# Designs tried in a protein design run: peptides against a protein of PDB entry 4J2C. Part 41

Target 1, 107 residues: chain A of PDB entry 4J2C
Amino acid sequence: MEDPFFVVKGEVQKAVNTAQGLFQRWTELLQDPSTATREEIDWTTNELRNNLRSIEWDLEDLDETISIVEANPRKFNLDATELSIRKAFITSTRQVVRDMKDQMSTS

## One batch from the design tools (peptide; aimed at target 1 E11 R86)

Design b2_p29_7_s3 (made by RFdiffusion4, then SolubleMPNN; from b2_p29_7, 19 letters changed)
Fold by OpenDDE base, seed 2:
Structure b2_p29_7_s3 (fold): chain B 107 residues (1-107), chain A 29 residues (1-29)
Amino acid sequence: as target 1 above (107 residues)
Amino acid sequence: SSRLQKLMDELNKLMEEMKEEQEKVKKLE
């Protein structure tokens, strides 16, 4: 059994970048109707929501990796600093997702 | 739009990679 954290982190980072791109396009479409079709607005909105949901699901997996490591300290040989870094990544990523979701809900 | 298509392609790629990643995670559990 290898360290499970790295398996998910990279995909979360990619998903965040994709979500941010979708979010940017979403804001542009809503701010300038002349550049938007209803189809693109709907697609972008749906894909953004789906992407955010996927990130949240992956973050739950990352939380599980933390639990696995904490339950097997000798196996993974991670100190408190490394665990803190991993937890910080999860927390900050959740905040990014929440910020986008909050803006979508208020628009 | 070209921008939308790029985002679609990126998302599709991500979804496939995520699927593969989930398979790996479950094998570790």
Scores: peptide ipSAE 0.070, ipTM 0.487, DockQ to the pose 0.054
OpenDDE base, seeds 1, 3, 4, 5: peptide ipSAE 0.066, 0.062, 0.080, 0.042; ipTM 0.489, 0.480, 0.493, 0.468; seed 4 fails the geometry check

Design b2_p29_7_s4 (made by RFdiffusion4, then SolubleMPNN; from b2_p29_7, 16 letters changed)
Fold by OpenDDE base, seed 1:
Structure b2_p29_7_s4 (fold): chain B 107 residues (1-107), chain A 29 residues (1-29)
Amino acid sequence: as target 1 above (107 residues)
Amino acid sequence: SSRLEQLINELNKLWEELKEEKEKVEKLE
């Protein structure tokens, strides 16, 4: 069976890049009201929140796949190195998302 | 992601198959 994890990883990374761009624009809009319309602020905020939520959902599912594999290492035959890479990706991505969410909540 | 869901579904399927096999073996012991 072919493992599509690398494809999902790429999709999540693209979503992270998009979220980071939206977050930057979001901060700029809130810092300078003279350059911001209410419509753009609302759109940017909603798009950012939606992207972050999507990423978090994907990460939860990815974490579940890891749990299943770890419960049955002989069945799925993923070595410790690959599992470590996947765990690191999830952990680091969660931190990036968390940082953006924390800044949004404290604004 | 549809790709992710496909992966999870396949993993869950394989998991259930393994559980079923283990239960069968356990009952024979």
Scores: peptide ipSAE 0.041, ipTM 0.472, DockQ to the pose 0.023
OpenDDE base, seeds 2, 3, 4, 5: peptide ipSAE 0.030, 0.036, 0.033, 0.030; ipTM 0.447, 0.472, 0.480, 0.454

Design b2_p29_8_s1 (made by RFdiffusion4, then SolubleMPNN; its pose is not in this set)
Fold by OpenDDE base, seed 5:
Structure b2_p29_8_s1 (fold): chain B 107 residues (1-107), chain A 29 residues (1-29)
Amino acid sequence: as target 1 above (107 residues)
Amino acid sequence: SEEEEERKRLEEERERKRKELREYYESLS
């Protein structure tokens, strides 16, 4: 069976793009209450939180694969470069999610 | 709604991919 890491990575990237759009709208709604309804604010907030949670879930699974590979190097055909790329993706994506969550919790 | 149905399809797809990921790496651990 082919390594499905890249498939999940792709789904995470899609979710990040969706979250970024929702986050932008969330910011706009809170900055100008006169143009916002409570219903739209609640919907946007919930959708954003759901997307962020989904990303975090996938990142946990991806991160676990790293540990498995490092514990069993002979069973996987991954060189140091590929492993580094995977680690970097997880780290950078977690930071993006954390930044959005921090802004939501303080607003 | 159509939107809800689309969300459901996407979530099912993601769940399947998560399962495949776990099965792949756990089988080799």
Scores: peptide ipSAE 0.328, ipTM 0.773, DockQ to the pose 0.845
OpenDDE base, seeds 1, 2, 3, 4: peptide ipSAE 0.323, 0.329, 0.322, 0.324; ipTM 0.769, 0.773, 0.769, 0.772; seed 2 fails the geometry check

Design b2_p29_8_s2 (made by RFdiffusion4, then SolubleMPNN; its pose is not in this set)
Fold by OpenDDE base, seed 4:
Structure b2_p29_8_s2 (fold): chain B 107 residues (1-107), chain A 29 residues (1-29)
Amino acid sequence: as target 1 above (107 residues)
Amino acid sequence: SSEEERREEEEKRREENRKKLRDFYSSLS
């Protein structure tokens, strides 16, 4: 069996891109209510939150794999560079999600 | 709706990926 980490990573990246697009639209809708319906705002907000939740869920699973690899380094044969890349991806993506959530909570 | 159907498909894909992670890393840990 091939390591599925990169597959999930790719899906997370796609979800982040989608979320960022929704976040941009969400921001625009709230900045100019005259051009927005409550229905579109609610739809955008819901889609955005659903995407963010999915990302967070996948990140938790990815983060758990890091712990497993670090506990069993000889079984997975990942070098320090690869492990660092995986950790950095999880950390930076969590920050991106957190930033969007923080802005949504203050609006 | 089309949106609901799309969301359902996305959730299924994510569940499959989560299963792959569990299967791969649990089998080797």
Scores: peptide ipSAE 0.478, ipTM 0.850, DockQ to the pose 0.769
OpenDDE base, seeds 1, 2, 3, 5: peptide ipSAE 0.474, 0.475, 0.472, 0.473; ipTM 0.849, 0.849, 0.849, 0.848; seed 5 fails the geometry check

Design b2_p29_8_s3 (made by RFdiffusion4, then SolubleMPNN; its pose is not in this set)
Fold by OpenDDE base, seed 1:
Structure b2_p29_8_s3 (fold): chain B 107 residues (1-107), chain A 29 residues (1-29)
Amino acid sequence: as target 1 above (107 residues)
Amino acid sequence: SSEEKKRKEEEEKRKKAREELRKYYESLS
């Protein structure tokens, strides 16, 4: 069985891009209410929140794999570079999500 | 709708990926 980490990583990357697009639209709608309907605002907000929650869920699962790898290094053919790349991806993606959530909570 | 279909397909893909991830790493833990 192939290591599915990269598969989930790829899905998270796609979800981040989608969330960033939704976030941009969300800010535009709230910045100029005259060009926005309540329906579109609600839809965009819900889609964005759902997408961010999905990303966070996947990141938790990815983060758990790090702990498993570090606890069982002999079972995985991962060098320090690969492990650091995986950790960096999780950390940086969490920051991206947090930044969007912070802006949403202060609006 | 086409958008709903696409969303459902992607959701199922993500769900499957998460399940595969869990099974793979739990089997090695």
Scores: peptide ipSAE 0.423, ipTM 0.825, DockQ to the pose 0.817
OpenDDE base, seeds 2, 3, 4, 5: peptide ipSAE 0.415, 0.417, 0.418, 0.423; ipTM 0.822, 0.821, 0.823, 0.826

Design b2_p29_8_s4 (made by RFdiffusion4, then SolubleMPNN; its pose is not in this set)
Fold by OpenDDE base, seed 2:
Structure b2_p29_8_s4 (fold): chain B 107 residues (1-107), chain A 29 residues (1-29)
Amino acid sequence: as target 1 above (107 residues)
Amino acid sequence: EEEEERRERERKEREEKRKELREFYESLS
């Protein structure tokens, strides 16, 4: 059985990239309301929120895998370095999401 | 409507991968 962690990680990374693009557009739309319709603003906002929520959900699953591995080190062939990389990915991604969410909440 | 359909497909695809993830790790826990 192959470890699917990297598959979910890849999907998270894709969602992050998508969210960043949407966030940029969201910012532009709010800066100049004349540049877009209300429909685009709503669509962009919703898509952004959906992507962020998707990321957060996947991060929860990925984070759980860390706990499982740490609780069963003999069952998983992962060294400390790999585990640290996975933890760092989750932590940094959460920060990216939080930063966008914070800006959306204060706007 | 097309937007909704797209979102649903993406959700299902993500759910499938999450299922595989859970099955892999939970089966070994």
Scores: peptide ipSAE 0.357, ipTM 0.803, DockQ to the pose 0.752
OpenDDE base, seeds 1, 3, 4, 5: peptide ipSAE 0.348, 0.332, 0.351, 0.338; ipTM 0.792, 0.777, 0.798, 0.786

## One batch from the design tools (peptide; aimed at target 1 D3 P4)

Design b2_p30_1 (made by RFdiffusion4)
Pose (drawn by RFdiffusion4):
Structure b2_p30_1 (pose): chain A 104 residues (1-33, 37-107), chain P 30 residues (1-30)
Amino acid sequence: MEDPFFVVKGEVQKAVNTAQGLFQRWTELLQDPTREEIDWTTNELRNNLRSIEWDLEDLDETISIVEANPRKFNLDATELSIRKAFITSTRQVVRDMKDQMSTS
Amino acid sequence: SETETKLEELETEEEERITRIEEEETETEE
């Protein structure tokens, strides 16, 4: 089989981009004073987070699985480090948005 | 420079792996 980690990584990258776009408009709708648009934007943003959070769990498990069986997967170590790095950075990106959503 | 070359190689490999997955999915659909 082919390893779909980078495919799912790509999907996460797109959802983050979408979330970033919605977060920008979400901030605007609050800082320059309707209810319906705010509600739609808020829940779609949460929808992007739901997908991202779930995808990151699975992706993080795959890293745990690969490390428990290195010979089967034959992953370049640098490539593997970059995979963990993506999970780390992306978790931080998502957390930060939620924090701004909580205070703002 | 060596690190840059290595990252470029990894990026090419990732792109080729994604292309292969997409081609297999297309063939399965046909």

Design b2_p30_1_s1 (made by RFdiffusion4, then SolubleMPNN; from b2_p30_1, 16 letters changed)
Fold by OpenDDE base, seed 1:
Structure b2_p30_1_s1 (fold): chain B 107 residues (1-107), chain A 30 residues (1-30)
Amino acid sequence: as target 1 above (107 residues)
Amino acid sequence: SEEERRLKELEERRRRRVERIREEERLKEL
């Protein structure tokens, strides 16, 4: 039995970085339509949505790992500090995703 | 154990999701 949290966390962090890059390009395309092709707009929008969805799925997985550990904390030897750090990561990442989704929905 | 069962189920869900995503990307490249 392994603790999968950090593996999933790494994937989330990579996806967040990718999403932020795509989001930046997405905003640039909207700011200057003369430099934007329909193909790039569609591709960027689709890739961004896919990345955000992937992050949300991974965050649910991270919540599940927290639930498993909290059900039997002695088995995993995780202290309250580590659990707080893990929960904070999930909370802050959800906020980052929410901010991007909110801006996309109002475009 | 119950923890192992839950972790295994989680791993399988993740595996299936990743596999679907990879397949979707491959289909786009064809």
Scores: peptide ipSAE 0.419, ipTM 0.816, DockQ to the pose 0.038
OpenDDE base, seeds 2, 3, 4, 5: peptide ipSAE 0.390, 0.387, 0.391, 0.392; ipTM 0.806, 0.805, 0.808, 0.805

Design b2_p30_1_s2 (made by RFdiffusion4, then SolubleMPNN; from b2_p30_1, 18 letters changed)
Fold by OpenDDE base, seed 5:
Structure b2_p30_1_s2 (fold): chain B 107 residues (1-107), chain A 30 residues (1-30)
Amino acid sequence: as target 1 above (107 residues)
Amino acid sequence: DEVEKKLKEIEEKRKKRVERIEKKLKEELE
């Protein structure tokens, strides 16, 4: 049986790395206006928001895959440890995204 | 079966999102 979880997980990890870089640049631009242009601020903000949105969509997909696996244990034969690891990844990644979004909304 | 169909649908939706993102990035670089 096909298991797409690792594929989506990989894409999420790439998007998180990209978002973290954009977030760092975003904070630098806002902290030092002398080195920032309106165009770069807007570009960075939009790219960051797009990446965060992409991650959130993928996390919803991962949640759905877990629900399918849990509803069909005989088809996938994943043990409790693997399911726990997958759930932990989703939870921790959502927290990372939430932290960045919270800082953007209050700045 | 239905389970396999659901997993394929998830992958197809993800693929379409990636394609839209790549299109946006390409437009920004032009």
Scores: peptide ipSAE 0.237, ipTM 0.722, DockQ to the pose 0.039
OpenDDE base, seeds 1, 2, 3, 4: peptide ipSAE 0.145, 0.118, 0.227, 0.222; ipTM 0.627, 0.632, 0.714, 0.711

Design b2_p30_1_s3 (made by RFdiffusion4, then SolubleMPNN; from b2_p30_1, 16 letters changed)
Fold by OpenDDE base, seed 4:
Structure b2_p30_1_s3 (fold): chain B 107 residues (1-107), chain A 30 residues (1-30)
Amino acid sequence: as target 1 above (107 residues)
Amino acid sequence: MEEEERLKEIKKKQEERIKKIEEKKREEEE
């Protein structure tokens, strides 16, 4: 039985990196409207929100898998160190997404 | 039993997603 977690983790991390770039551009566009077209602002905002939403959906699935494994450690035989790494990834990624969303809502 | 079934469903979905990612990569390399 294959474990796809690491691949999904990789895709989430790529989406995070993309979102961070979009977020930086988004802040720049808002700080200097003279350098921004409405089209670019709208595009950047939409792409950023879409990336954040995609990450959140993946994190929900990953979090559920962790919860299931933690509730049944005898059944799934996941190494404790690996489980800790997965939990840390989910927690830290959620915080990164939350921070970006909070800044978007307060701007 | 419900949790195991749910986990299998999530993993299956993830595996299908991986398959699509791999397919896309092959198409981009052509």
Scores: peptide ipSAE 0.197, ipTM 0.673, DockQ to the pose 0.121
OpenDDE base, seeds 1, 2, 3, 5: peptide ipSAE 0.182, 0.181, 0.190, 0.189; ipTM 0.653, 0.655, 0.662, 0.661

Design b2_p30_1_s4 (made by RFdiffusion4, then SolubleMPNN; from b2_p30_1, 16 letters changed)
Fold by OpenDDE base, seed 5:
Structure b2_p30_1_s4 (fold): chain B 107 residues (1-107), chain A 30 residues (1-30)
Amino acid sequence: as target 1 above (107 residues)
Amino acid sequence: EEEEERLKEIEKKREERIKKIEEKLKKLEE
């Protein structure tokens, strides 16, 4: 039986790193007009939004995998500690995404 | 078996979404 959680987790981590880089550039472009073109602002904004959306979808998928495992704990042989670690990852990552989205909506 | 098929379907849908996003990102860079 294949456990896809670690694969999706890895992709989420990559997307978070990319989003954080784009978010930093987005902030710089808006704070210093002399270094910003409308084209670059739009490009950066779109790529950032796409990355955040990708993360949100992956987190939803991870939630579903947890639900499946919790319904059949003996079949997947995952203990309460591992499940807690997985849930903590999802919760903390959602907070990171929410923080970036909140700043984008208010700026 | 039902659980395994659900997990496979999650991965399949995920790959389709990623492909769509990658295509959009590529166009933005052109």
Scores: peptide ipSAE 0.136, ipTM 0.632, DockQ to the pose 0.038
OpenDDE base, seeds 1, 2, 3, 4: peptide ipSAE 0.105, 0.128, 0.105, 0.118; ipTM 0.617, 0.625, 0.611, 0.609

Design b2_p30_2 (made by RFdiffusion4)
Pose (drawn by RFdiffusion4):
Structure b2_p30_2 (pose): chain A 104 residues (1-33, 37-107), chain P 30 residues (1-30)
Amino acid sequence: MEDPFFVVKGEVQKAVNTAQGLFQRWTELLQDPTREEIDWTTNELRNNLRSIEWDLEDLDETISIVEANPRKFNLDATELSIRKAFITSTRQVVRDMKDQMSTS
Amino acid sequence: SAMEEDLTERQEESDEETLERHEMLHEYYH
């Protein structure tokens, strides 16, 4: 088989980008005073977070699985480090948006 | 409303695609 980690990674990257775009408009709709548009934008942004959060759990499990069985997966160590790094950073990106959503 | 219907469709589609990615990872890593 081929390793789909980078495919899913790409999917997470696109949803983050979408979430970043919705978050920008979401901030605007609050700072320059309708309800319907705010509600749609808020829930779509939550929809992007639901997909990302779930994808990150699975991706993080794959890293745990690969480390428990290194010979089967034969992953370059640098590549593996970059994979954990993606999870770390993406989690931070998502958490930050939600914090701004909570206070704003 | 039209906007609520559109949001519901997008959420269903996103849930389905996310499940498919989970199944893909499960097949490869388990």

Design b2_p30_2_s1 (made by RFdiffusion4, then SolubleMPNN; from b2_p30_2, 18 letters changed)
Fold by OpenDDE base, seed 1:
Structure b2_p30_2_s1 (fold): chain B 107 residues (1-107), chain A 30 residues (1-30)
Amino acid sequence: as target 1 above (107 residues)
Amino acid sequence: SELDEKLREKEEELKKKTEERRKKLKEFYE
């Protein structure tokens, strides 16, 4: 069976790129109300929040897989380098999401 | 609104996709 970790990782990466685009638009809409409709503001805000929540949920799932692997190393036989890359991806992605959420909460 | 409908449809599609992926994760790492 193929390891589905990388499928989810790929989807998270796409979601991050999408979120960053939405976040940029969100900031533009709030900075220049003359170019913004309430409809677009609401849509962008909701889309961004949903996207970020989706990412966070996927990261929780990915993080759980790491715990399972570490508890059963012989079953999965992942080398230290691969495990490190997986952990780094989760950590860095969480930081990216947190940064966007922090900026949204202060606006 | 049109944007709301698009968002709703997109969310439903994402939900289906996410559930399928989660199932595969669970099966592999159970």
Scores: peptide ipSAE 0.352, ipTM 0.791, DockQ to the pose 0.754
OpenDDE base, seeds 2, 3, 4, 5: peptide ipSAE 0.346, 0.343, 0.336, 0.352; ipTM 0.793, 0.790, 0.758, 0.795; seed 2 fails the geometry check

Design b2_p30_2_s2 (made by RFdiffusion4, then SolubleMPNN; from b2_p30_2, 17 letters changed)
Fold by OpenDDE base, seed 5:
Structure b2_p30_2_s2 (fold): chain B 107 residues (1-107), chain A 30 residues (1-30)
Amino acid sequence: as target 1 above (107 residues)
Amino acid sequence: SSLQEELRRIQEEQEKRTEERRKMLKEFYE
């Protein structure tokens, strides 16, 4: 059986790109009221928040796999470099999500 | 809008894969 970590990682990356597009549109709508309706602002905001929550859920699943691997190193036989790469991905992605959430909460 | 339509399609595709991904993780890491 092939390790599905990379599959979920890829889906998270796609979701991040989608969220960044929504965030950009959200920013544009708030900066230029002449191009925005209340309905579009609400739709964009809700879709963005839903997308971010989905990413956070997947990151929790990925983070759990790290704990499982570290508790059972002989079973999975991952080297330190690969484990470090996986941890770095989760950490950096959480930061990207946090940055968007922080900007939304202060706007 | 064009963005809304594109995102709708992307969302539908992602939803179809979500449960399958969770099952894969559970099976491999159980």
Scores: peptide ipSAE 0.388, ipTM 0.788, DockQ to the pose 0.405
OpenDDE base, seeds 1, 2, 3, 4: peptide ipSAE 0.386, 0.387, 0.378, 0.384; ipTM 0.785, 0.790, 0.776, 0.784

Design b2_p30_2_s3 (made by RFdiffusion4, then SolubleMPNN; from b2_p30_2, 18 letters changed)
Fold by OpenDDE base, seed 2:
Structure b2_p30_2_s3 (fold): chain B 107 residues (1-107), chain A 30 residues (1-30)
Amino acid sequence: as target 1 above (107 residues)
Amino acid sequence: SELQERLERLREEQERRTEERREMLRKFYE
């Protein structure tokens, strides 16, 4: 079996892209309430939150893999550079999610 | 709307793959 880390990473990135699109629409709807119905606002908000939750869940799984690799370095044969790249992805993605969540909570 | 329908299809597809992905992680890193 090939290492599925980057498969999941790819899916997380897709979810991030989707969330960013939803966030953009969410912002537009709130900036001009006449643009769409309350139904669309609610739908967009819910879909956005669902996407963000999904991302956070996957990031937890990916983060756990890091811990497992660090506990068993010879089993997985991942060097420090690769681990750093993986950690950086998780950290940066968490920041992206946090930024959107913060803006949603303050609006 | 068309956008909503498209995104819902995308979400459903993502959800369909989610369990499989998580199982792959579990199996590989167990």
Scores: peptide ipSAE 0.392, ipTM 0.807, DockQ to the pose 0.471
OpenDDE base, seeds 1, 3, 4, 5: peptide ipSAE 0.389, 0.378, 0.385, 0.389; ipTM 0.802, 0.797, 0.801, 0.805

Design b2_p30_2_s4 (made by RFdiffusion4, then SolubleMPNN; from b2_p30_2, 19 letters changed)
Fold by OpenDDE base, seed 5:
Structure b2_p30_2_s4 (fold): chain B 107 residues (1-107), chain A 30 residues (1-30)
Amino acid sequence: as target 1 above (107 residues)
Amino acid sequence: SPLEKRLKELEEELEERTKKNRELLKKFYY
């Protein structure tokens, strides 16, 4: 069986791109009231939050796999470089999500 | 409303994606 980490990683990356698009629309709606309805603002806000929560859940699942590998190094035989790349992806993606959440909470 | 209906559909889509991802990882790591 092939390691599925990169498959899930790819799905998370796609989800981040979707969230970033929603975030951009969210900012546009708030900055230009002439083009915004309350209904669209609420819809965009809810959809964005749903996407961010889903990404966070995926990241938790990915993070758990790293813990499992580190607890069982002989079973998986992943080198330090690969593990570092995986950890970096999770860390950087969490930061991207956090940045969007912070801006939403302060608006 | 139409938007509420679409929102629910998207929530279900996100849930299914996450569920599939979790099961995929479990097959290899657990």
Scores: peptide ipSAE 0.658, ipTM 0.926, DockQ to the pose 0.813
OpenDDE base, seeds 1, 2, 3, 4: peptide ipSAE 0.653, 0.651, 0.651, 0.656; ipTM 0.925, 0.924, 0.924, 0.926

Design b2_p30_3 (made by RFdiffusion4)
Pose (drawn by RFdiffusion4):
Structure b2_p30_3 (pose): chain A 104 residues (1-33, 37-107), chain P 30 residues (1-30)
Amino acid sequence: MEDPFFVVKGEVQKAVNTAQGLFQRWTELLQDPTREEIDWTTNELRNNLRSIEWDLEDLDETISIVEANPRKFNLDATELSIRKAFITSTRQVVRDMKDQMSTS
Amino acid sequence: SSSKLESLLAELDTITEEWEAVHTEPNTFD
């Protein structure tokens, strides 16, 4: 088989971008005073988070699986480090948006 | 803050670029 981690990584990259865009408009709709648009934007943003959070769990499990069986997967160590790094950074990106959503 | 979020997004883009430099061929397993 081919390793789909990067494919799913790409999907997570796109959703984060979408989330980032919605988060921008979401901030605007609050700072320059309708209800219907705010509601749609809020819930779509939460929809992007739902997909990202779920995907990060699976991707993080794959790293745990690869480390428990290194010979089967033959992953370059640098590539593996970058994979964990993506999860770390992306989790921080998502958490940061939710915090701003909570206070704002 | 907005500046923190932009920094995190810039880090995420850097990680992507570094990954593309390392990941030139499809990874395979049985």

Design b2_p30_3_s1 (made by RFdiffusion4, then SolubleMPNN; from b2_p30_3, 16 letters changed)
Fold by OpenDDE base, seed 5:
Structure b2_p30_3_s1 (fold): chain B 107 residues (1-107), chain A 30 residues (1-30)
Amino acid sequence: as target 1 above (107 residues)
Amino acid sequence: SSERLQQLLAELQKLNEQAEKVRKEPLTYE
């Protein structure tokens, strides 16, 4: 049976990769207006924000699963190592999203 | 919680039940 956490993890990682690509293009468009149209800037910005929002929603769900598991250790038999790995993924991904959002808010 | 969260929890519980069954088999039959 497939671990459901990994399914969502995969979806999150895909969205992160997409967001990073959009963020790179967003940066390039703002740095060189001669290569940018307002239409492309707006599209890129909106797609980027949508991806970041999607990631944040998934991370909240993943974080909640960890909280529930930790509150009910006898019901959910996940060892400390696996829980640590899952927490690390959420923390690191949240940081990646935060970094992009910070740069967008200061533009 | 979201619908997605409830699905995750349901599947996690199912996975956990399956894992426990497998883990206990050798102790009982081998």
Scores: peptide ipSAE 0.157, ipTM 0.618, DockQ to the pose 0.037
OpenDDE base, seeds 1, 2, 3, 4: peptide ipSAE 0.114, 0.116, 0.075, 0.107; ipTM 0.576, 0.570, 0.565, 0.572; seed 1 fails the geometry check

Design b2_p30_3_s2 (made by RFdiffusion4, then SolubleMPNN; from b2_p30_3, 20 letters changed)
Fold by OpenDDE base, seed 2:
Structure b2_p30_3_s2 (fold): chain B 107 residues (1-107), chain A 30 residues (1-30)
Amino acid sequence: as target 1 above (107 residues)
Amino acid sequence: SQERLQELLEKLEELNKKAEEVRKEPLTYE
């Protein structure tokens, strides 16, 4: 059996990669309107937002699992080091999402 | 979502249960 955290982590990572690709395309479309249709801009924007939202929802779930584990240390066999690693993943990923969202909000 | 969260917690509990079972060794007596 796989650790469920790793499963969701993998999904988040895929979504991040997808979002970054969409973000790149989004910037390109906005930089050169002559090569961009309104349909593609809208599609890219929506897909990007959807991916970012998906990531944020997953991160919330992961964050909650950590909180629950920390509240019940004897029930779950996760040491401080592992929990720290998981927290770091959530924090860093949130930052990545925030950076993209900030750039989108300025355009 | 709450559904996803519950799924995660359930699987986490199952994982921990299995881990405990693996760590247990048979006890022998003379």
Scores: peptide ipSAE 0.233, ipTM 0.660, DockQ to the pose 0.034
OpenDDE base, seeds 1, 3, 4, 5: peptide ipSAE 0.158, 0.216, 0.206, 0.215; ipTM 0.565, 0.661, 0.622, 0.658

